# Peptides against a protein of PDB entry 6TME: the designs that were tried, part 233

Target 1, 324 residues: chain A of PDB entry 6TME
Amino acid sequence: NRLKRAYIALQAWKKAFYSDPFNTAANWVGPDVCSYKGVFCAPALDDPSVLVVAGIDLNHADIAGYLPPELGLLTDVALFHVNSNRFCGVIPKSLSKLTLMYEFDVSNNRFVGPFPTVALSWPSLKFLDIRYNDFEGKLPPEIFDKDLDAIFLNNNRFESTIPETIGKSTASVVTFAHNKFSGCIPKTIGQMKNLNEIVFIGNNLSGCLPNEIGSLNNVTVFDASSNGFVGSLPSTLSGLANVEQMDFSYNKFTGFVTDNICKLPKLSNFTFSYNFFNGEAQSCVPGSSQEKQFDDTSNCLQNRPNQKSAKECLPVVSRPVDCS
Target 2, 324 residues: chain A of PDB entry 6TME as posed
Amino acid sequence: NRLKRAYIALQAWKKAFYSDPFNTAANWVGPDVCSYKGVFCAPALDDPSVLVVAGIDLNHADIFGYLPPELGLLTDVALFHVNSNRFCGVIPKSLSKLTLMYEFDVSNNRFVGPFPTVALSWPSLKFLDIRYNDFEGKLPPEIFDKDLDAIFLNNNRFESTIPETIGKSTASVVTFAHNKFSGCIPKTIGQMKNLNEIVFIGNNLSGCLPNEIGSLNNVTVFDASSNGFVGSLPSTLSGLANVEQMDFSYNKFTGFVTDNICKLPKLSNFTFSYNFFNGEAQSCVPGSSQEKQFDDTSNCLQNRPNQKSAKECLPVVSRPVDCS

## One batch from the design tools (peptide; made by RFdiffusion4, then SolubleMPNN)

Design b2_p23_5_s1 (from b2_p23_5, 8 letters changed)
Fold by OpenDDE base, seed 3:
Structure b2_p23_5_s1 (fold): chain B 324 residues (1-324), chain A 23 residues (1-23)
Amino acid sequence: as target 1 above (324 residues)
Amino acid sequence: EPTYTLVPPPRLQPVYDAYLAQK
């Protein structure tokens, strides 16, 4: 009975394919769905004697099509990976019936519409990858109430502010890169107790960096490049004891880059180019260390190569934003 | 150019691998 429902769902999906260049679904014939390429079965959790469709893996199949509502019949699916295809449309609300959903990867497709709120209905979801799509609108605050290990949102069309609920996230990796997020980074960011990597690259974020960033003791990667941040770097950044990769390039930062930042014990790469910094400690100078790489290009530094002109610097440096 | 390597593997990969081995 459960496999019969899966058969209906998978056949409906096959009919929703516009193109299958690798003939991935060529063997999707007959009731034996467990033999289908990209479909794997496992014993049901409620009855080990019953075989059910537990996962879908169609990664890199280059399939063009859409996700039909009949996919909601795959009620035993916990693993759904369909990245690097050409699926379009929206994520069906009928997927709310997939209450065992654990990993959901629809990255590198052509999905559109608002954030797929159906993902919020999955109580056991741990991995969410929707990057490289055309999702738009606001990010629901509730996403960070989920006990997710990873949240990949980069390369979409999300806009508005980053929810303050971000501090509730238990994720180790969060990507916001290449969207249209605006406003300030919430002060609650410092409460992300499990955070290792966070990426804000290429948004419309602005304001001062919150001091609470310095509380992110487990962070190894912090990239805030290509935004509109202003003011000085928070002195509390000296607390990033495990940061290895740090990038503040292509912003509007001012002030002095301190020893306390450049001498961070695990720091490997620190890029602060294309800002309006007017001074740096000797420890921040590119080439000053064999173990660390720095880039101070296109700032307002004296006696350094490849800096902005006085004409470009003066109007900004003379009127620094006070973040206090 | 920065490389971000902290990507968790699929949780059900061992189950998936075992299933494939039976095919």
Scores: peptide ipSAE 0.030, ipTM 0.656, DockQ to the pose 0.216
Fold by OpenDDE base, seed 5:
Structure b2_p23_5_s1 (fold): chain B 324 residues (1-324), chain A 23 residues (1-23)
Amino acid sequence: as target 1 above (324 residues)
Amino acid sequence: EPTYTLVPPPRLQPVYDAYLAQK
């Protein structure tokens, strides 16, 4: 039966623990798996009179170990949250049998290997968090074909370009931060109709920002800091009617920071420090507003404190990248 | 200092609802 299969899976997992500092699995004894700490049962879909293992919550358990293939026996699991542990190895392909998977959080672990493509096999997946691991290689473009609400990829070892399919994503939150992504932000980004927060911090992204960013009407957080972006800020950024947090710091931007950007109606924090901007509107000056915070440090601005030297600015400012 | 969305805790009821919706 289903609970017997769950018992086999959970006992195999307990055996795969190298360390359980908080004794989380201490009560993982006997056939009553629904009493196990971190295991949650619910009525089965096909028979409400039968209980099945529907969820796992081992968040913050600091457990060292790996995910054994027997976890594929947990075929009724829709919730799998095991963040802030020390699980290592790969996500087992046997998890493809968990066809009801809805929320998958393996963040803040020590998982390695390529993107866990088993996540693409789950037809009902809505939440994916794999951040703070050691996943590497290319991001499969198919990830954005999934009807996900949130995609957390930050603090991994992902490389290559961001897939053009990003525009197909229905996610409200997407994080790319602290990876090794390169190339340009795809122009299709403007098609992300449900996007609220997107974070590109600390990658190797380059080129001009696409004008299509201005189509992100629902975005509240846009952080592209610590990359290699060049050119001027797109004038279409004036279309970000709901942006509250905007960060372009630590790039190679040039040109003039306009009123249309700094006067965005919901803007609370705008950081454009550590670039090569050679001018800013009065509305962009730090201290010009009580409700908005600006940082223009380390640019090529005249009559502003803490700017780059003429020697550093001149070679870049005199040869601006044309993004047209 | 900028505020980003925090990862939500496990949602048993919403997951259960989604679970039932797959029936």
Scores: peptide ipSAE 0.032, ipTM 0.702, DockQ to the pose 0.127
Fold by OpenDDE base, seed 1:
Structure b2_p23_5_s1 (fold): chain B 324 residues (1-324), chain A 23 residues (1-23)
Amino acid sequence: as target 1 above (324 residues)
Amino acid sequence: EPTYTLVPPPRLQPVYDAYLAQK
């Protein structure tokens, strides 16, 4: 039966533990898998008279080990949360059998290999958290075709460009931070109708910011710091009616930071330090507002403290990038 | 220094409830 399969899976997993410092699996003994710590059961969707393993929660268990292929026997699991452990290896392909998967959180582990494409096979997936691992390679474009609420990819080893399919995403939160992504932000970004927070921190992204960013009227957090972006800030950023946190620091931006950006109605923090801006509106000056925090450090601004030298500024400012 | 919205923990209970409601 289904619980017997779950027993096989869970015992195989216990055997795959190298270390269980909190003795989380100490009670993982016997056929009553529904009593296992971190395992919860529910009536099966197809037969209410049958009890099945519906979820796993091993968050913060600090377990060292790997995910054995027998986990594919947990075909009724809709919730799989194992963050903040020390699991290593790859995500088993056998998890494709978990067709009810709704939330998948393997964040803060030691997983390696390419993007776990098995996640793309789950038709009902809404939450994907694979951050703080060692996943590498290209991001599959199909990830953004999924009807996900959240996509956490930060702190991995992903490379290549951000797929143009990003505009199809229904996610409210997307993190790309601390990877090796390169190229431009796709213009399709403006089509992310549900986006609240997007973070690009610490990649190798370059080019001009697309004007379409200004269409993200629901965005509260936009962080593109620590990249290689060039050109002026798009004037369309004035359309970010709900942005609260905005960070463009540590790039190669040039031009003038305008009132239309600094006077955004919900703006709380705007950091544009460590660029090559050669002018700013009075509303952008740090200390100009009691309600807003600005940082204009290390630009090419005149009559401002802590700016770059003329020697450093001149080569860049004299060769502005045309983003039109 | 930037303060972002705290991502809530996984929606275990709400999803669990929804799972039960599907039967």
Scores: peptide ipSAE 0.035, ipTM 0.706, DockQ to the pose 0.151; fails the geometry check
Fold by OpenDDE base, seed 2:
Structure b2_p23_5_s1 (fold): chain B 324 residues (1-324), chain A 23 residues (1-23)
Amino acid sequence: as target 1 above (324 residues)
Amino acid sequence: EPTYTLVPPPRLQPVYDAYLAQK
């Protein structure tokens, strides 16, 4: 039966534990898997008279080990949360049999290898959190074809470009931060109709910001700091009617920071420090507003403190990148 | 310095119930 298969899977997993400092699996003994700590049972979807393992929650258990292929026997699992452990290795392809997967959280572990493409096989997946691991290689473009509410990819080893399919995403939160992504932000970004928060921090992204960013009407957080972006800020950023947190610091931006950006109605923090901006509107000056916070440090601004030297500014400011 | 919305792991049962409701 289904619980017998679950027993086989869970005992195989217990055997795959190298360390269980909180003795989380101490009661993982015997056939009554529904009594196991971190294992949650519910009536099966196809037969409410049958009890099945529907969820796993081992968050913050600090368990060292790996995910054995026998986990594929947990075919009724819809919720799999094992964040903040020390699991290593790869995500087993046998998890493709978990066709009810709804939320998958393996964040803050020691997983390696390419993007776990098994996640793409789950038709009902809504939440994907693989952040704070050692996943590497290219991001498959198909990830954004999934009807996900959230996509957490930050703090990994992903490289190459951001797929143009990003515009198809219905996610409200997407994080790319602290990877090795390169190239330009795709123009299709403006099609992310449900986007609230997007974070690009600490990658190798470059080129001009696409004008289409201004179409992100629902975005409240936009952080593109610590990259290699060039050119002027798009004038279309005035369309970000709901942006509250905006960060363009530590790039190579040039030009003038305009009034229509600094006066965005919901803007609370705007950081554009450590660039090569050569002018700013009065509304962008730190201290000019009581409800808004600005940082213009280390630019090429005149009559402002803590700016770059003329020697540093001249070679960049005199050769501005034309994004037109 | 910047603050982002926290998306903590939800409780299993409430989320499962919501999942069931959409079927």
Scores: peptide ipSAE 0.026, ipTM 0.664, DockQ to the pose 0.144

Design b2_p23_5_s2 (from b2_p23_5, 12 letters changed)
Fold by OpenDDE base, seed 4:
Structure b2_p23_5_s2 (fold): chain B 324 residues (1-324), chain A 23 residues (1-23)
Amino acid sequence: as target 1 above (324 residues)
Amino acid sequence: EPTYELVPPEKLKPVYEAYQAQL
């Protein structure tokens, strides 16, 4: 009996709660699991006459505890949303039995350990949100082989390089922000055919930006701020026909910010502050447009306010990095 | 000044809601 298995799983989970400040699991009593707060039942896909637990929503419950291995008995769950809790430990490998998993949101918790590779075992997964946790180590390359619509990885402890497999991703949104990723952005990034938003903010990324970024014609948000990028902005950025928000601030970029970038047709905000740019086109000057906002603060620009001193600029500007 | 979406994009919401409604 599927509901009996669900009962075992949910009772094991209730037992794994250290704190339930809103008494969310107060009604988690008895065999009628479909009446449990945050538990949703539906007809099974393989047998419409059988009722199964199809979804969990415990978002914003502030529950402290862990995910017990018995959760692997919830084999019919397609939606698992437990964000904004205080769950700790690791994601159980037993969740590999949840073959219908479609949306997995464990964001804003206290999960630790390596990337939860069990998520890679779910054939139908479309949404993965593991942000605001303490996941660590390398990102598995296989994450981008998944047919995901959204990948939220930000605010974790991930390190090493971004996998070259990123170009295989079908995701519309990917966040790497506030991790410890290092190395270059892979050239394969230009192959992300469905990409709308990508955020690299606050990592240890370095090197030159790949020219292939300019192939991201569907991108509306591109944020590479607060990294160690060097060299000039690629001229191919003129290909970002739909970019609205672009941020390259807090890097080590040099060279000239061109009209081809600042005149992008959908560009609303372009921040390139806190770099070593030594020139900008008139179209890039803050206040030059009513429709676009620019920030050129703390560069090496002549006749602009709030720029770096010559002493700070000369050592960097005189030794431009060749990205060719 | 620059803003970006740190939640599921609105365009995905109808898809997820439709899926949830089937459950």
Scores: peptide ipSAE 0.019, ipTM 0.587, DockQ to the pose 0.131; fails the geometry check
Fold by OpenDDE base, seed 3:
Structure b2_p23_5_s2 (fold): chain B 324 residues (1-324), chain A 23 residues (1-23)
Amino acid sequence: as target 1 above (324 residues)
Amino acid sequence: EPTYELVPPEKLKPVYEAYQAQL
């Protein structure tokens, strides 16, 4: 019986709670698991006469505990949302049995260890949110072979390079922010056919920006701030016809910020502060437009306020990185 | 700040209906 298996799983999970400050699991008593708070049932796909546990929503419950292996008995679960808790440990490999998994949100918890590779085993997964945890190590290249709509990885401890397979991703939103990613952005990034938003904030990324970024015609948000990028902005950025929010602040960029970038038709906010730019077009000057907001603070610009000293600028500006 | 979406029970219906249509 599927509900009997679900009962075993949910009782094992309740036993794995160290703290339930809102008494969320107070009604998790008896065989009627469909009455449990945060447990949602639906007719089974293979037999509409059978009721099964199809979803879990424990968002914002502040529960401390871990995910026990018995959760692998919840084989009919398609939605698993447990964000904003204090769950710790690792994601159980037994969750590979949840072959209907569609949305998996474990964000804002205390999970540790490597990337939860069990997520790669789910054939129907569309939404993956593991942000605001302590996941570490390399990102598996295979994550981008999945038909995901969104990939949230931000605020973790991921290291190494971004996989070249990123160009295979069909995701509209991808966040890498606030990790320890290093190396260059892969040139294959321009192949992300459905990309709307990509965020690289606060990593150890370096090198030149690839020209292929300019192929991202559907991008509305591009944030590469707080990294170690060098060289000039690619001239191909003029191809970002739908970009609204663009941030290159807190890098080591040099050269001239061009009209072709600052006049992008949908651009509403462009931040390029805290770099080593030595010139900007008039269209890039803060206050030059009523429709666009610019920030040119702390560059090497002449006749602009709040710029770096000549002493800070000269060593960098005199030795520009050639990205050609 | 992270934006989180609650999962209403009604959100399960489209997922299951889509899967049933493939059977």
Scores: peptide ipSAE 0.028, ipTM 0.660, DockQ to the pose 0.135
Fold by OpenDDE base, seed 1:
Structure b2_p23_5_s2 (fold): chain B 324 residues (1-324), chain A 23 residues (1-23)
Amino acid sequence: as target 1 above (324 residues)
Amino acid sequence: EPTYELVPPEKLKPVYEAYQAQL
């Protein structure tokens, strides 16, 4: 039966533990898997009279080990939360059998290898958190074809370009931060109709910001800091009617920071420090507002404190990048 | 329906600051 398969899976997993500091699996004994700590049972969707393992929650258990292929026997699992452990290795391909997977959180572990393409096989997946691991290689374009509400990819080893398919994403939150992504932000970004938060921090992204960013009417957080972006800020950023947190710091931006950006109605924090901006509107000056925080540090601004030297500014400011 | 926490800048700040310090 289903619970017997679950028993096999869970016992195999227990054997795959190298360390269980909190003795989380201490009660993982006997056939009553529904009593196991971190194992949650529910009536099966196809037969309410049958009890199945529907969820795993081992968050913050500090368990060292790996995910054995026998976990593929947990075919009724819809919620798999194992964040903040020390699981290593790869995500088993056998998890493709978990066709009810809805929320998958393996964040803050020691997983390695390429993007876990098994996640693409789950038709009902809504939440994907693989952040704070050692996943590497290219991001599959198909990830953005999924009807996900959240995509957490930050703090990994992903490389190459961000797929053009990003515009197809229905996610409200997407994090790319602290990877090795390169190239430009795709112009299709403006098509992310449900986007609230997007974070690009600490990558190797470059080129001009696409004008289409200004179409992100629902975005509240836009962070593109610590990259290699060039050119002026798009004038279309005035369209970010709901942006609260905006960060362009630690790039190679040039040009003038306009009133239309600094006067955005919901803007709370706008950081554009450590660039090569050569002018700013009065509304962008730190201290100009009690409701808004600005940071203009380390630019090429005249009559502002803590700016770059002329020697550092002149070579860049005199050769502005045309983003038109 | 899915339950998740937003990733506000404040939660990323420590990592961000550490990264910035390396630049």
Scores: peptide ipSAE 0.019, ipTM 0.468, DockQ to the pose 0.039; fails the geometry check
Fold by OpenDDE base, seed 2:
Structure b2_p23_5_s2 (fold): chain B 324 residues (1-324), chain A 23 residues (1-23)
Amino acid sequence: as target 1 above (324 residues)
Amino acid sequence: EPTYELVPPEKLKPVYEAYQAQL
């Protein structure tokens, strides 16, 4: 009986709770698992006459505990949302039995260890949110071979380079922010045809921006702030026909910020502060437009307020990195 | 507490029904 297996799993999980401040699992008593708070039942896909546990929603329950291996008995679960709890430990490999997994949200918890490779075993996964945890090590290249709509990786401890397989991703949203990623953005990024939002904030990324970024025709948000990027902005950024929010602040960029970038048709906010730019077009000047906001603070611009000193600028501006 | 939501969470029932419709 599927509900009997679910009962075993849910009782094992309740036993794995260290704290339940909102008494979320207070009604997790008896065989009627479909009445449990945060447990959602539906007709089974293979037999509509059979009721199964199809989803878990424990979002914002502030539960402390761990995920026991018995959760692998929840074989009919397609939606697993445990956002904003205090769950610790690792994601159980037994979850590989949840072959219907569609949305997996374990964000804002205390999970540790390497990337949860069990997520790669789910053939129908569309949504993966593991942000705001303590996951560490390398990102497996295979994550971008998945047909995911969204990939949230931000605020973890991931290291190494961004895989070149990123170009295979069909995701509309990808976040890398606040990790320890290093190296260059792969040139394959331009192949992400469905990309709307990508965030690289607060990593150790370096090198020149690839020209292929300009191929991201559907991107509305591009944030590469707080990294170690060098060289000039690619002229191909003029191809970002739908970009609304763009941030290159807190890098080591040099050169001239062009009209072709600042006049992008849907651009509403462009921040390029805290770099070493030595010139900007008139269209890039803050206050030049009522429709667009610009920030040119702390560059090497002439006749602009709040710029770096000549002493700070000269060593960098006199030795520009050639990205060509 | 940390809010970095680019995609709002969906309710379980509608999402599951949509998933079933794709199969």
Scores: peptide ipSAE 0.018, ipTM 0.606, DockQ to the pose 0.145

